Peptides against a protein of PDB entry 2AZE. Designs and how they scored, part 35

Target 1, 148 residues: chain A of PDB entry 2AZE
Amino acid sequence: AQECQNLEVERQRRLERIKQKQSQLQELILQQIAFKNLVQRNRHAEQQASRPPPPNSVIHLPFIIVNTSKKTVIDCSISNDKFEYLFNFDNTFEIHDDIEVLKRMGMACGLESGSCSAEDLKMARSLVPKALEPYVTEMAQGTVGGVF
Target 2, 101 residues: chain B of PDB entry 2AZE
Amino acid sequence: GRLEGLTQDLRQLQESEQQLDHLMNICTTQLRLLSEDTDSQRLAYVTCQDLRSIADPAEQMVMVIKAPPETQLQAVDSSENFQISLKSKQGPIDVFLCPEE

## One batch from the design tools (peptide; made by RFdiffusion4, then SolubleMPNN)

Design b1_p11_3_s1 (from b1_p11_3, 8 letters changed)
Fold by OpenDDE base, seed 3:
Structure b1_p11_3_s1 (fold): chain B 148 residues (1-148), chain C 101 residues (1-101), chain A 11 residues (1-11)
Amino acid sequence: as target 1 above (148 residues)
Amino acid sequence: as target 2 above (101 residues)
Amino acid sequence: VKVTTRTMKGF
C-alpha cells in the first residue's frame, strides 16, 4: 500500500512536470513561428520596395516597449554610462516584450489563442520543421496533452 | 494489479516526457539557427506602423527600450508608486520614443 | 508627453 502511494505521488509529480514542459514547448513553437513569419514578411516587403527601410524607421529585436497615456508625466534619471535608468511615472503604464508584440501583430497566426483560420494554420505549419507539425495541429485544435 | 498499473503509467509518462524533450530540442535548435543567421537577424525588426497597431502614439506614448542581455528590469505599478528601473552589466541601454510624440 | 531627464551621479 505504501509503495503504491509513493508511486501515485510520483505519477502526479511527473504529470505536473509534463504540463509545464507542454507550456514551454508551446511558447517555443509560437516564438519560432512568429520570428520566421516576421522575417518572411519583411523580406517580401523589402523585395517589393526594392530597398530596405530607413535605419531609423525600424526596431530590431530584441526590445521592450512601454506605453502609457500621452498625459503621463515621466521623470527619467540616467547614469553617465547609460548602464542604469530610473523612470518615475505619475500614472499607470504597460510593459510588453518583443514576443508579445509579435503575437499581437498576428505573427503567430493566432495560434496563441486558438483562433487560427485554415490559412493561418497552413502558414503556421509551413514555418516549423515536419516533426513539429502534429503538435501545431494539436495546439490549433486545443487537444494538446489529450493522451496524458 | 494496482502496482503493475502504476508502474506501467510511469513508464508511459517517461516516454511522453522524452518525446516532449525531443520536440523542445528541435525548437531550441531552430531558434538558435535564426539567431546565428545574419540575414534573418537583419530582417528581424518591427516598424513604427507595427507599434501603432498595438499602441497608437496619437493616444498613447510608446517608449522603446533596447538593452543588452541580462539587463535587470524592475517595475512597480501601484496606486502609490509607478516606477521602472533598468540595470545593465554588459553595456549601455538605449531608450527612445516612437515618432508623433 | 512630458519627459524630464537627469544625469545621475550614482545610486
Scores: peptide ipSAE 0.063, ipTM 0.889, DockQ to the pose 0.040
Fold by OpenDDE base, seed 1:
Structure b1_p11_3_s1 (fold): chain B 148 residues (1-148), chain C 101 residues (1-101), chain A 11 residues (1-11)
Amino acid sequence: as target 1 above (148 residues)
Amino acid sequence: as target 2 above (101 residues)
Amino acid sequence: VKVTTRTMKGF
């Protein structure tokens, strides 16, 4: 009886670990799709324009953005070597990393929220290796969570 | 019996986890390939127009932070204190505002 | 009170 109880505890432990890895895998897939889609978009745009964008008009990954009301007052302190920054706001702000920005841009094809059209899903599948395509399909259907 | 069933379940879960690990390795390999490709690195960018599509500068001010890897960011957001602290150990931090147009 | 700590990493 005690041995069975120990194994049941271990089973639950492994199930939780698998669930965590599934979440990590989904995020990795989304990142891959978003990055490849972004690169593809920009490559096409530059080909159409027959020139790269102006250097000061683009922001290369990685980056973080902070947004706040246009009325917000920001006090900024910068160290001499620019290694340290301190921002004080008089109102609330939002912080977004580059991956979140890409998702909101639609670079992950709506896969992150399960809002994929047929065309979006086709694009998403085309941006991953064959071995990952079934998982992308499951993500789009919201059926991820089972044990392999 | 119960013991045999649980033992079999654990073995099956191990196989499932190994399959997940394999898929994750494929993903990390793809991401590494992107990071090692010079052209992909050059094309991995967004524009101010992209950022405006997310946070309209007519209503929101958008600040961009470019910092070296391993830069620490700490933010406090409360009713009485709103603060962001950045600390880099690998180089200078660059901060700029996206124009409204 | 919301405190967020993040570490920026490379691409």
Scores: peptide ipSAE 0.063, ipTM 0.890, DockQ to the pose 0.810
Fold by OpenDDE base, seed 5:
Structure b1_p11_3_s1 (fold): chain B 148 residues (1-148), chain C 101 residues (1-101), chain A 11 residues (1-11)
Amino acid sequence: as target 1 above (148 residues)
Amino acid sequence: as target 2 above (101 residues)
Amino acid sequence: VKVTTRTMKGF
């Protein structure tokens, strides 16, 4: 009985670990898709334009964005070496990392919400190695969570 | 019996985790390859237009933070305090606003 | 948006 109980504890531990790894894998897949899709988009755009965009017109990854109302007053303090910043707002703000931005841009093909169109899914699959395609399909179907 | 069943379950879970680890390794390898590809990194950018597309351009201001790795960001967003603190250890931080239309 | 900036030696 005690042995069985110990094994049950271990079983639960492993199940939770697998669940965590599933989440990590999904995020990694989304990042890969988003990055590759972004690069592909920009490559195509530059080819069509026959030149790269002006250097000051683009924001290279990585980055973070802060958005707030245009009515918000921001007080910014900067160290001389620009190693430290302090922003004080008079109202609420939002922070988003670059991956979240890419997702909202549709670079992850809607896979993050499991709401891919057929074309979105096709794109998503094309941006990952063959071994990951089944998992992408599962993500699109919202059927991730089973232990294989 | 129950013991045998549990033992078998644990073996199956081990195999499942190994498969999962393999897939994760594939993913991390792909991401590493992307990071090592100069052309990909050159093309890994967004525009202010992209940023405006994810916010309400009429109502929202978008500020961009470019910081070196390991930069610490602390944010407080409450009724009493609205603050963001940035501290870099590896170089200067660049902050700029996306131009309005 | 009103953004004010000041330079400080440290925090």
Scores: peptide ipSAE 0.087, ipTM 0.892, DockQ to the pose 0.041
Fold by OpenDDE base, seed 2:
Structure b1_p11_3_s1 (fold): chain B 148 residues (1-148), chain C 101 residues (1-101), chain A 11 residues (1-11)
Amino acid sequence: as target 1 above (148 residues)
Amino acid sequence: as target 2 above (101 residues)
Amino acid sequence: VKVTTRTMKGF
């Protein structure tokens, strides 16, 4: 009885660890798809334009976005060496990292929310190694979560 | 029996975890390859149009922060305090507003 | 958008 109890505790521990790894894997897949899709998009765009975009018109990864109402008053304090910044807002703000921005741009093909069209799913699958395709399919269907 | 069943479950979970680890390694490798490819990094950018698509500059301002790795970001968004603190250890932080503001 | 920027020494 005690031995079984010990094994049940271990079982639960492993299940939780697997769950965490599943979440991490999904994020890694989304990141991979988003990056590759972004690169592909930009490569195509530059080819069509026959030139790269102006340097000051693009923002290279990595970056962080902060957005707030235009009515928000922001006080910004900057150190002389620009190593330190302090922003004070008089209202709420939002922070988004570059990956989240890419997701909202659709670079992850809607896979992050399981909202993939057939074309989106095809694109997503094409941007990952073969071994990951089944998992991408499961993500698109919202069937990820079980142990395999 | 119960013991045998649990033992079998643990073995299956071990195999499942190993499979996950393998897939994660594949992903990590792919991401590393992307980071090491100069052409990919050159093309890893968004435009102001992209940012406008996710945050309408007509109603929202968009501030872009480019900071060195390991930069500390602390944010407070409460009813009485709205603050963002950035502390870099490796170099200067660049902050600019998205055009059309 | 109203943004006030200040440069401070000795952060």
Scores: peptide ipSAE 0.085, ipTM 0.892, DockQ to the pose 0.041

Design b1_p11_3_s2 (from b1_p11_3, 8 letters changed)
Fold by OpenDDE base, seed 4:
Structure b1_p11_3_s2 (fold): chain B 148 residues (1-148), chain C 101 residues (1-101), chain A 11 residues (1-11)
Amino acid sequence: as target 1 above (148 residues)
Amino acid sequence: as target 2 above (101 residues)
Amino acid sequence: EKVQTFTMKGF
Protein backbone atom coordinates (compact mmCIF):
# COMPACT_ATOMS: atom_id res chain seq x y z
CA ALA B 1 0.00 0.00 0.00
CA GLN B 2 1.02 3.57 -0.61
CA GLU B 3 0.80 4.39 3.07
CA CYS B 4 3.18 1.59 3.94
CA GLN B 5 5.54 2.71 1.22
CA ASN B 6 5.55 6.22 2.62
CA LEU B 7 6.38 4.90 6.05
CA GLU B 8 9.17 2.77 4.66
CA VAL B 9 10.65 5.84 3.03
CA GLU B 10 10.44 7.64 6.34
CA ARG B 11 12.01 4.65 8.06
CA GLN B 12 14.96 4.75 5.72
CA ARG B 13 15.29 8.49 6.20
CA ARG B 14 15.41 8.08 9.96
CA LEU B 15 17.89 5.23 9.74
CA GLU B 16 20.24 7.36 7.70
CA ARG B 17 19.87 10.28 10.08
CA ILE B 18 20.57 8.03 13.04
CA LYS B 19 23.63 6.68 11.30
CA GLN B 20 24.93 10.20 10.81
CA LYS B 21 24.26 11.12 14.42
CA GLN B 22 26.05 8.00 15.58
CA SER B 23 29.14 9.12 13.73
CA GLN B 24 28.85 12.60 15.17
CA LEU B 25 28.41 11.27 18.68
CA GLN B 26 31.43 9.03 18.35
CA GLU B 27 33.52 11.97 17.24
CA LEU B 28 32.26 14.09 20.12
CA ILE B 29 33.11 11.34 22.57
CA LEU B 30 36.60 11.03 21.13
CA GLN B 31 37.09 14.77 21.38
CA GLN B 32 35.96 14.82 24.98
CA ILE B 33 38.23 11.96 25.92
CA ALA B 34 41.17 13.45 24.06
CA PHE B 35 40.78 16.89 25.62
CA LYS B 36 40.32 15.64 29.15
CA ASN B 37 43.16 13.19 28.80
CA LEU B 38 45.43 15.93 27.50
CA VAL B 39 44.56 18.23 30.37
CA GLN B 40 45.11 15.43 32.84
CA ARG B 41 48.46 14.53 31.33
CA ASN B 42 49.69 18.08 31.40
CA ARG B 43 48.44 18.70 34.91
CA HIS B 44 50.32 15.67 36.13
CA ALA B 45 53.44 16.62 34.23
CA GLU B 46 53.43 20.14 35.61
CA GLN B 47 52.96 18.84 39.13
CA GLN B 48 55.93 16.55 38.73
CA ALA B 49 58.01 19.37 37.33
CA SER B 50 56.74 21.68 40.07
CA ARG B 51 56.25 24.40 37.48
CA PRO B 52 54.48 25.05 34.22
CA PRO B 53 56.41 24.87 30.99
CA PRO B 54 57.77 28.03 29.44
CA PRO B 55 54.94 29.87 27.72
CA ASN B 56 56.60 29.80 24.33
CA SER B 57 57.34 26.10 24.50
CA VAL B 58 53.74 24.94 24.28
CA ILE B 59 51.01 25.18 21.69
CA HIS B 60 47.56 25.80 23.06
CA LEU B 61 44.49 24.53 21.34
CA PRO B 62 43.11 25.29 18.87
CA PHE B 63 45.69 24.91 16.16
CA ILE B 64 46.36 23.37 12.80
CA ILE B 65 49.55 21.76 11.67
CA VAL B 66 50.98 21.43 8.21
CA ASN B 67 53.67 18.90 7.56
CA THR B 68 55.67 18.31 4.43
CA SER B 69 58.96 16.82 3.46
CA LYS B 70 61.97 18.53 4.92
CA LYS B 71 63.11 18.90 1.34
CA THR B 72 59.97 20.73 0.28
CA VAL B 73 60.48 24.33 -0.68
CA ILE B 74 57.83 26.65 0.64
CA ASP B 75 57.20 30.12 -0.64
CA CYS B 76 55.24 32.23 1.79
CA SER B 77 53.50 35.54 1.32
CA ILE B 78 52.21 37.35 4.37
CA SER B 79 50.12 40.47 4.47
CA ASN B 80 51.43 43.35 6.51
CA ASP B 81 48.74 42.90 9.14
CA LYS B 82 49.21 39.12 9.09
CA PHE B 83 45.56 38.61 8.24
CA GLU B 84 46.42 36.74 5.08
CA TYR B 85 48.93 34.03 4.34
CA LEU B 86 49.72 32.28 1.11
CA PHE B 87 51.94 29.23 1.02
CA ASN B 88 53.15 27.64 -2.17
CA PHE B 89 54.79 24.26 -1.93
CA ASP B 90 56.79 22.47 -4.57
CA ASN B 91 55.51 19.14 -3.32
CA THR B 92 52.64 17.55 -1.44
CA PHE B 93 51.73 18.48 2.12
CA GLU B 94 49.45 17.27 4.87
CA ILE B 95 47.10 19.25 7.06
CA HIS B 96 45.93 18.03 10.43
CA ASP B 97 43.69 19.71 12.95
CA ASP B 98 44.34 19.58 16.66
CA ILE B 99 41.87 16.75 17.20
CA GLU B 100 43.69 14.51 14.79
CA VAL B 101 46.95 15.42 16.45
CA LEU B 102 45.54 14.43 19.81
CA LYS B 103 44.32 11.14 18.40
CA ARG B 104 47.74 10.37 16.98
CA MET B 105 49.22 11.23 20.35
CA GLY B 106 47.04 8.53 21.84
CA MET B 107 44.92 10.97 23.79
CA ALA B 108 41.76 9.22 22.62
CA CYS B 109 43.14 5.99 24.06
CA GLY B 110 43.06 4.22 20.74
CA LEU B 111 39.29 4.18 20.86
CA GLU B 112 39.16 5.80 17.44
CA SER B 113 40.87 2.87 15.76
CA GLY B 114 39.71 -0.03 17.87
CA SER B 115 43.12 -0.32 19.47
CA CYS B 116 42.00 -0.01 23.06
CA SER B 117 43.76 -2.09 25.62
CA ALA B 118 42.02 -2.84 28.86
CA GLU B 119 43.85 0.05 30.46
CA ASP B 120 43.04 2.35 27.57
CA LEU B 121 39.39 1.48 27.84
CA LYS B 122 39.46 2.08 31.57
CA MET B 123 40.97 5.50 30.98
CA ALA B 124 38.45 6.31 28.29
CA ARG B 125 35.54 5.39 30.53
CA SER B 126 36.92 7.46 33.36
CA LEU B 127 36.95 10.56 31.19
CA VAL B 128 33.27 10.58 30.27
CA PRO B 129 30.10 11.03 32.27
CA LYS B 130 28.37 7.88 33.44
CA ALA B 131 25.70 8.18 30.76
CA LEU B 132 28.32 7.87 28.04
CA GLU B 133 30.19 4.88 29.43
CA PRO B 134 28.01 2.27 27.72
CA TYR B 135 28.55 3.95 24.39
CA VAL B 136 32.30 4.07 24.95
CA THR B 137 32.20 0.36 25.63
CA GLU B 138 30.26 -0.24 22.44
CA MET B 139 32.75 1.82 20.49
CA ALA B 140 35.59 -0.28 21.81
CA GLN B 141 33.74 -3.45 20.89
CA GLY B 142 32.68 -2.20 17.50
CA THR B 143 29.04 -2.88 18.25
CA VAL B 144 27.69 0.65 18.02
CA GLY B 145 24.43 0.81 16.18
CA GLY B 146 23.81 -2.90 16.25
CA VAL B 147 20.27 -2.42 17.45
CA PHE B 148 19.26 -0.36 14.45
CA GLY C 1 -0.23 -5.91 10.04
CA ARG C 2 2.46 -4.32 7.92
CA LEU C 3 1.28 -0.81 8.69
CA GLU C 4 1.26 -1.44 12.40
CA GLY C 5 4.71 -2.96 12.24
CA LEU C 6 6.16 -0.03 10.37
CA THR C 7 4.53 2.40 12.75
CA GLN C 8 6.08 0.59 15.66
CA ASP C 9 9.47 0.58 13.97
CA LEU C 10 9.29 4.32 13.47
CA ARG C 11 8.46 4.86 17.11
CA GLN C 12 11.43 2.76 18.13
CA LEU C 13 13.71 4.67 15.80
CA GLN C 14 12.41 7.91 17.22
CA GLU C 15 13.31 6.77 20.70
CA SER C 16 16.76 5.75 19.52
CA GLU C 17 17.34 9.10 17.90
CA GLN C 18 16.18 10.90 21.02
CA GLN C 19 18.68 8.93 23.04
CA LEU C 20 21.43 9.86 20.61
CA ASP C 21 20.45 13.50 20.85
CA HIS C 22 20.58 13.27 24.61
CA LEU C 23 24.03 11.73 24.59
CA MET C 24 25.25 14.31 22.11
CA ASN C 25 23.98 17.07 24.35
CA ILE C 26 25.89 15.57 27.25
CA CYS C 27 29.05 15.52 25.16
CA THR C 28 28.57 19.06 23.96
CA THR C 29 28.02 20.21 27.52
CA GLN C 30 31.21 18.54 28.68
CA LEU C 31 33.18 20.15 25.89
CA ARG C 32 31.74 23.55 26.72
CA LEU C 33 32.68 23.07 30.35
CA LEU C 34 36.25 22.46 29.28
CA SER C 35 36.13 25.50 27.06
CA GLU C 36 34.84 27.69 29.86
CA ASP C 37 37.23 26.40 32.51
CA THR C 38 40.28 28.62 32.71
CA ASP C 39 42.47 25.98 34.27
CA SER C 40 41.52 23.41 31.67
CA GLN C 41 42.27 25.80 28.86
CA ARG C 42 45.60 26.64 30.43
CA LEU C 43 46.43 22.96 30.33
CA ALA C 44 45.02 22.31 26.88
CA TYR C 45 48.31 22.36 25.02
CA VAL C 46 50.73 20.16 23.18
CA THR C 47 54.48 20.46 23.06
CA CYS C 48 56.96 20.37 20.24
CA GLN C 49 57.90 16.97 21.55
CA ASP C 50 54.33 15.84 21.01
CA LEU C 51 54.43 17.03 17.44
CA ARG C 52 57.77 15.36 16.86
CA SER C 53 56.21 12.14 18.04
CA ILE C 54 53.65 12.20 15.25
CA ALA C 55 55.73 13.89 12.55
CA ASP C 56 59.46 13.50 12.87
CA PRO C 57 61.07 16.81 11.93
CA ALA C 58 64.12 14.89 10.84
CA GLU C 59 62.08 13.84 7.85
CA GLN C 60 59.16 16.25 7.95
CA MET C 61 58.92 19.90 8.76
CA VAL C 62 55.99 20.80 10.96
CA MET C 63 54.38 24.18 10.66
CA VAL C 64 51.89 25.30 13.28
CA ILE C 65 49.05 27.65 12.47
CA LYS C 66 47.29 29.60 15.18
CA ALA C 67 44.37 31.42 13.67
CA PRO C 68 41.41 33.33 15.07
CA PRO C 69 37.90 31.98 14.75
CA GLU C 70 36.30 32.20 11.33
CA THR C 71 39.66 32.08 9.61
CA GLN C 72 39.35 30.67 6.14
CA LEU C 73 41.76 27.99 5.02
CA GLN C 74 41.94 26.86 1.45
CA ALA C 75 44.28 24.13 0.39
CA VAL C 76 45.10 22.73 -3.00
CA ASP C 77 47.16 19.58 -3.22
CA SER C 78 47.58 18.39 -6.78
CA SER C 79 50.25 17.87 -9.37
CA GLU C 80 49.47 21.28 -10.77
CA ASN C 81 49.82 23.23 -7.56
CA PHE C 82 50.38 22.79 -3.87
CA GLN C 83 48.99 25.75 -2.04
CA ILE C 84 47.55 26.85 1.27
CA SER C 85 45.72 30.13 1.61
CA LEU C 86 44.73 31.61 4.94
CA LYS C 87 42.48 34.58 5.47
CA SER C 88 41.48 35.84 8.88
CA LYS C 89 38.67 38.22 9.62
CA GLN C 90 39.16 38.67 13.34
CA GLY C 91 42.85 39.12 13.85
CA PRO C 92 46.37 38.22 12.90
CA ILE C 93 47.42 34.69 12.12
CA ASP C 94 50.45 33.24 13.80
CA VAL C 95 52.56 30.68 12.00
CA PHE C 96 55.68 29.09 13.36
CA LEU C 97 57.84 26.06 12.80
CA CYS C 98 58.38 23.23 15.20
CA PRO C 99 62.11 22.76 15.58
CA GLU C 100 63.73 19.41 15.03
CA GLU C 101 65.18 19.38 18.52
CA GLU A 1 48.33 46.09 1.75
CA LYS A 2 51.94 45.14 1.88
CA VAL A 3 52.94 41.54 1.43
CA GLN A 4 56.10 39.95 2.68
CA THR A 5 57.38 37.09 0.63
CA PHE A 6 60.00 34.60 1.62
CA THR A 7 61.04 31.07 0.84
CA MET A 8 61.10 28.52 3.59
CA LYS A 9 63.34 25.51 3.34
CA GLY A 10 63.73 22.42 5.41
CA PHE A 11 65.79 22.82 8.53
Scores: peptide ipSAE 0.064, ipTM 0.891, DockQ to the pose 0.037; fails the geometry check
Fold by OpenDDE base, seed 3:
Structure b1_p11_3_s2 (fold): chain B 148 residues (1-148), chain C 101 residues (1-101), chain A 11 residues (1-11)
Amino acid sequence: as target 1 above (148 residues)
Amino acid sequence: as target 2 above (101 residues)
Amino acid sequence: EKVQTFTMKGF
């Protein structure tokens, strides 16, 4: 019947929306884990060193990095107030935000790729509220949304 | 029947979505707390060593961009044009290189 | 508004 068809369309619509929210939630969880893990690492390191690192030796979040071959020539134009920058490269470049950098540093415990060890999973779980632990486990096992 | 089954499915999906929303609220709350905690923000940094670990300056140049919120970054990466444009409305942009050593 | 232009090479 037409009513059933309409409900099936709605069902599919909701499933897709849920899938999108699952992706958003996973990213939020990864960000939380990465940030907390980074803070924890640095706190421990500073405690061992008995002092913070030199101010100009660290890069605080947020940031963006651009990497390119060291042979790449870059032409840069800057406004007098430094509000505007224009970079022209003679070759390809890569742009990474701070979150991606943290992931590559292992701050998300490999959870972003589902390649975390038992120790990594334990760390990841310890960095989220209890309510999120089951979802972290599902992410690690690749079983997120198994009920769908 | 089919109608009843679909109706039940929609109810279950609604509950599942509500659960997701709840978990997302927990996450956003945690992230907000981190952003509001001065000690956490003080410790929210990477080092040049960290950057070298993901992009070796022996082979790659690593440029760091620190920009105010709402800064626009537009990039073109094609065979004929390689360009990055930055436009800030809330303050100056800081750009520096991660040294090889 | 003054625009400053320079060329930068990698390491």
Scores: peptide ipSAE 0.067, ipTM 0.891, DockQ to the pose 0.036
Fold by OpenDDE base, seed 5:
Structure b1_p11_3_s2 (fold): chain B 148 residues (1-148), chain C 101 residues (1-101), chain A 11 residues (1-11)
Amino acid sequence: as target 1 above (148 residues)
Amino acid sequence: as target 2 above (101 residues)
Amino acid sequence: EKVQTFTMKGF
């Protein structure tokens, strides 16, 4: 009885660990899709334009964005070496990392929400190694876990 | 609840986790390849137009933070105080605003 | 009170 109880605890522990890894894998997949899709987009755009964009016109990854109302007053303190910043806002703000920005741009093909068109899903599959394609499909269908 | 049943379950879970780990390794490898490809790094960028597409600059100010790896950002967002602190140990931090147009 | 912590990382 006690042995069985111990094994049941271990079982639950492993189940939770697997769930965590599933989430991590999904995020990793979304990242590579988003990155590859972004690179592909920009490569194509530059080829058509026959030139790269001006250096100061683009924001290279990684980055973080902060958005707030235009009416928000922001006070900023910066160290001399620019190693330290302090911003004080008089109202709420939002922070988004580059990955979230890419997702909102559609670079992850809507896979992040399981809302992919057939074309989006095809694109997503094309941006991952073959071994990951079944998982991408499951993510799109909301049936993650079947690849085990 | 049987010992044999639980043992079998644990073995199955182990196999499932191993398969999951394998997929994760493949995925991690792909990301490393991207990070090592100089052309991909050069092309890994967004524009202010991209940012405007997801945040209305007519209503929202968009501030961009570029910082060295391992830079720490702490944010407090409450009814009493709203602040962001940045601390880099590897180099200077760059902050700029995306124009409305 | 909402407190967020971020760490800048490369892709």
Scores: peptide ipSAE 0.190, ipTM 0.903, DockQ to the pose 0.777
Fold by OpenDDE base, seed 1:
Structure b1_p11_3_s2 (fold): chain B 148 residues (1-148), chain C 101 residues (1-101), chain A 11 residues (1-11)
Amino acid sequence: as target 1 above (148 residues)
Amino acid sequence: as target 2 above (101 residues)
Amino acid sequence: EKVQTFTMKGF
């Protein structure tokens, strides 16, 4: 009885660890898809324009964005060497990293929110190695875990 | 018996985790390949138009922060204090606004 | 350490 109880505790521990790794894998897959999709988009755009965009017109990864109301007043203090910044706002703000921006741009094909059309799923599958395709399909269906 | 069943379950979970680890290794390898490809990194960018699609500057100001790795960012967002502090140890931080037009 | 301080208003 005690031995079985110990194994059941271990079973639950392993299940939780697997669940955590599944979440990490899903995020890695989304990042891979988003990055490859972004690169593909920009490559095509530059080919169509027959030139790269002006250097100061694009923002290379990595980056962070801060957004707030256009009426928000921001007091900014910058060190002489620009190693330190201090921003004081008179109202609330939002912070988003580049990954979230790419997701909102649709670069992850809606896979992150379960809003993946057939064409979106086709695109997503094309941007991962064959070994990951079944997992991408399960992510789109909301049935992650069946790949095992 | 029950003991044998649980033991078998644990072995199967171990195999599943190993498969999961393998898939994760494939993913990290792909991401590393992207980071090592100069052309891919050159093309890894967004435009101000992209940012406007997320947060329209007509309604919200969008500030872009480009900082070296390991830069510390501290943010306080309360009813009494709204503050962002940035501290880099590896180089200067660049901050600029995304124009409305 | 010298600090540059200025106020920005959203647009």
Scores: peptide ipSAE 0.061, ipTM 0.890, DockQ to the pose 0.037

Design b1_p11_3_s3 (from b1_p11_3, 9 letters changed)
Fold by OpenDDE base, seed 2:
Structure b1_p11_3_s3 (fold): chain B 148 residues (1-148), chain C 101 residues (1-101), chain A 11 residues (1-11)
Amino acid sequence: as target 1 above (148 residues)
Amino acid sequence: as target 2 above (101 residues)
Amino acid sequence: PKVTVRTMKGF
């Protein structure tokens, strides 16, 4: 009885660890797809334009986005060496990392929400190694979560 | 029996975790390859048009922060305090706005 | 195009 109890505790521990790894894997997959898709998009766009975009017109990764209402008053304090910034807002704001921005741009093909069209799923699968394709399919169907 | 069943479950969970580890290693490798490819990094950018698509500057101001690695970011968003603090250890932080047009 | 944010005050 005690031995079984010990094994049940271990079982639960492993299940939780697996769950965490599943979440991490999904994020890694989304990141991979988003990056590759972004690069592909931009490569195509530059080829069509026959030139790269002006340097000051693009934002290279990594970056962070902060957005707030245009009516929000912002007090910005910057150190002389620009090593330190302090922003004070009079209203709420949002912060997004570059990966989240890419997701909202559709670079992850809607896989992050399981909202993939057939074309989106095809694209997503094409941007990962073969070994990851089944997992991408499961993500698109919302069937990830169990042990395999 | 119960013991045998649990033992079998643990073995299966071990195999499942090993499979996950393998897949994660594949992903990590792919991401590393992307980070090491100069052409990919050159093409790893978004435009102001992209940012307008997710946060319309007509209604929202969009501030972009480019900071060195390991930069500390602290944010407070409460009813009485709305603040973002940035502190870099490796170099200057660059902040700019995305225009409406 | 990017517009650099100017500081309101320095420290």
Scores: peptide ipSAE 0.172, ipTM 0.895, DockQ to the pose 0.033
Fold by OpenDDE base, seed 3:
Structure b1_p11_3_s3 (fold): chain B 148 residues (1-148), chain C 101 residues (1-101), chain A 11 residues (1-11)
Amino acid sequence: as target 1 above (148 residues)
Amino acid sequence: as target 2 above (101 residues)
Amino acid sequence: PKVTVRTMKGF
């Protein structure tokens, strides 16, 4: 009885670990799709324009954005070497990393929310190695982890 | 019996985890390849128009932070304090505003 | 936006 109880505890621990790895894998897949899709979009755009965009008009990854009301007052303190920044706001703000920005841009094809159209799913599949395609399909269908 | 069933379950879970690890390795490899490809890195950018699509500077100010790896970011967003602290050890931090339309 | 920038020698 005690042995079985120990194994049941181990089973639950492994299930939780697998769940965590599933979420990590999904995030990695989304990042891969988003990055490749972004690169593809920009490559096509530059080809159509027959020139790259002005250097000051683009923001290369990685980056972080902070947004707040345009009425928000911001006090910024910067060290002389620019190694340290301190921002004080008089109102609430939002912080988003580059991955979140890409998702909101639709670069992950709506896969992050399970809202992929047929075309979006086709695009998503085309941006991952063959071995990952079944998992992308499962993500789109919301059937990830059905075997566990 | 119960013991045999649990033992079998654990073996199956181990196999499933190994499959996940394999897929994760594939993903990590692909991301590394992207980071090592000069052309991909050159094309890995967003525009101000992209940022306006998610946060219009006409209504919201959008500040962009370019910080070296391992930069520490601390944020406090409460009724008493609204602060962001950045500390880099590997180089200077660049901050700029996304222009309005 | 209303932003005030101050340069300091350190924190």
Scores: peptide ipSAE 0.271, ipTM 0.900, DockQ to the pose 0.041; fails the geometry check
Fold by OpenDDE base, seed 1:
Structure b1_p11_3_s3 (fold): chain B 148 residues (1-148), chain C 101 residues (1-101), chain A 11 residues (1-11)
Amino acid sequence: as target 1 above (148 residues)
Amino acid sequence: as target 2 above (101 residues)
Amino acid sequence: PKVTVRTMKGF
């Protein structure tokens, strides 16, 4: 009886670990799709324009964005070497990393929220190795982890 | 019996986890390949137009922060204090504003 | 285009 109880505890432990790894894998897949899709978009755009964009018109990854109301007053202090910044706002702000920006741009094809059209899913599948395609399909259907 | 069933379940879960590990290795390999490809990194950018689609500068000011890896970010967002602190150990931090147009 | 944020105070 005690031996069975110990194994049941271990089973639950492994199930939770698997769940965590599933979450990590899904995020990695989304990042891969988003990055490849972004690169593909920009490559096509530059080919159509027959030129790269102006150097100061683009922001290369990685980056972080901060947004706040246009009426928000910001007090910014910068160290001499620019190693340290301090921003004081008189109202609330939002912080977003580059991955979140890419997702909101649709670079992950709506896979992050399970909002994939047929075309979106086709694009997502085309941006991952064959071994990952079934998992992408499961993500789109919301059936990830059903076999565990 | 119960013991045999649990033992079998654990072995099956081990195999499932190994499959996940394999898929994760494939993913990390792909991401590493992207990071090692100079042309891909050159093309890994967004525009101000992209950022305006996320937060319209007509209503929101959009600030872009380019910081070296492992830069410390401290944020306080409360009714009494709204503050962001950045500390870099590996180089200068650049901050830009996206124009409204 | 990118516009550098102006420094208001130094420390």
Scores: peptide ipSAE 0.172, ipTM 0.895, DockQ to the pose 0.033
Fold by OpenDDE base, seed 5:
Structure b1_p11_3_s3 (fold): chain B 148 residues (1-148), chain C 101 residues (1-101), chain A 11 residues (1-11)
Amino acid sequence: as target 1 above (148 residues)
Amino acid sequence: as target 2 above (101 residues)
Amino acid sequence: PKVTVRTMKGF
């Protein structure tokens, strides 16, 4: 009985670990898709334009976005060496990392919400190695929760 | 019996985790390859138009922070205090606004 | 084009 109880504890531990790894894998897949899709988009755009965009017109990854109402007053303090910044707002703000921005841009093909169209899913699959395609399909279907 | 069943379950879970680890390794390898590809990094950018698409351009101001690795970001968002603090140890921080004409 | 944010004060 005690042995069985110990094994049950271990079983639960492993199940939780697997769940965590599933979440990590999903995020890694989304990052890969988003990055590759972004690069592909920009490559195509530059080819069509026959030149890269002006250097000051683009923001390279990584970055952080802060957005707030245009009515928000922002007090910014900066050190002389620009190593330290302090922003004071008179109202609420939002912070987004670059991955979240890419997701909202649709670079992850809607896979993050499991709401892919057929074309979105096709794109998503094309941006990952073959071994990951089944998992992408599961993500699109919302059936990742299973243990294989 | 129950013991045998649990033992078998643990073996199955081990196999499942190994498969999962393998897939994760594939993913991390792909991401590493992307990071090592100069052309990919050159093309890994967004535009102000992209950024405006994620917020209400009519109502929202979008500020971009470019900070070196290991930069510390602390944010407070409460009724009493609205603050963002940035501290870099590896270089200067750049802050940009997406122009809104 | 991106515009560098100007500080209100330095420290």
Scores: peptide ipSAE 0.158, ipTM 0.894, DockQ to the pose 0.033

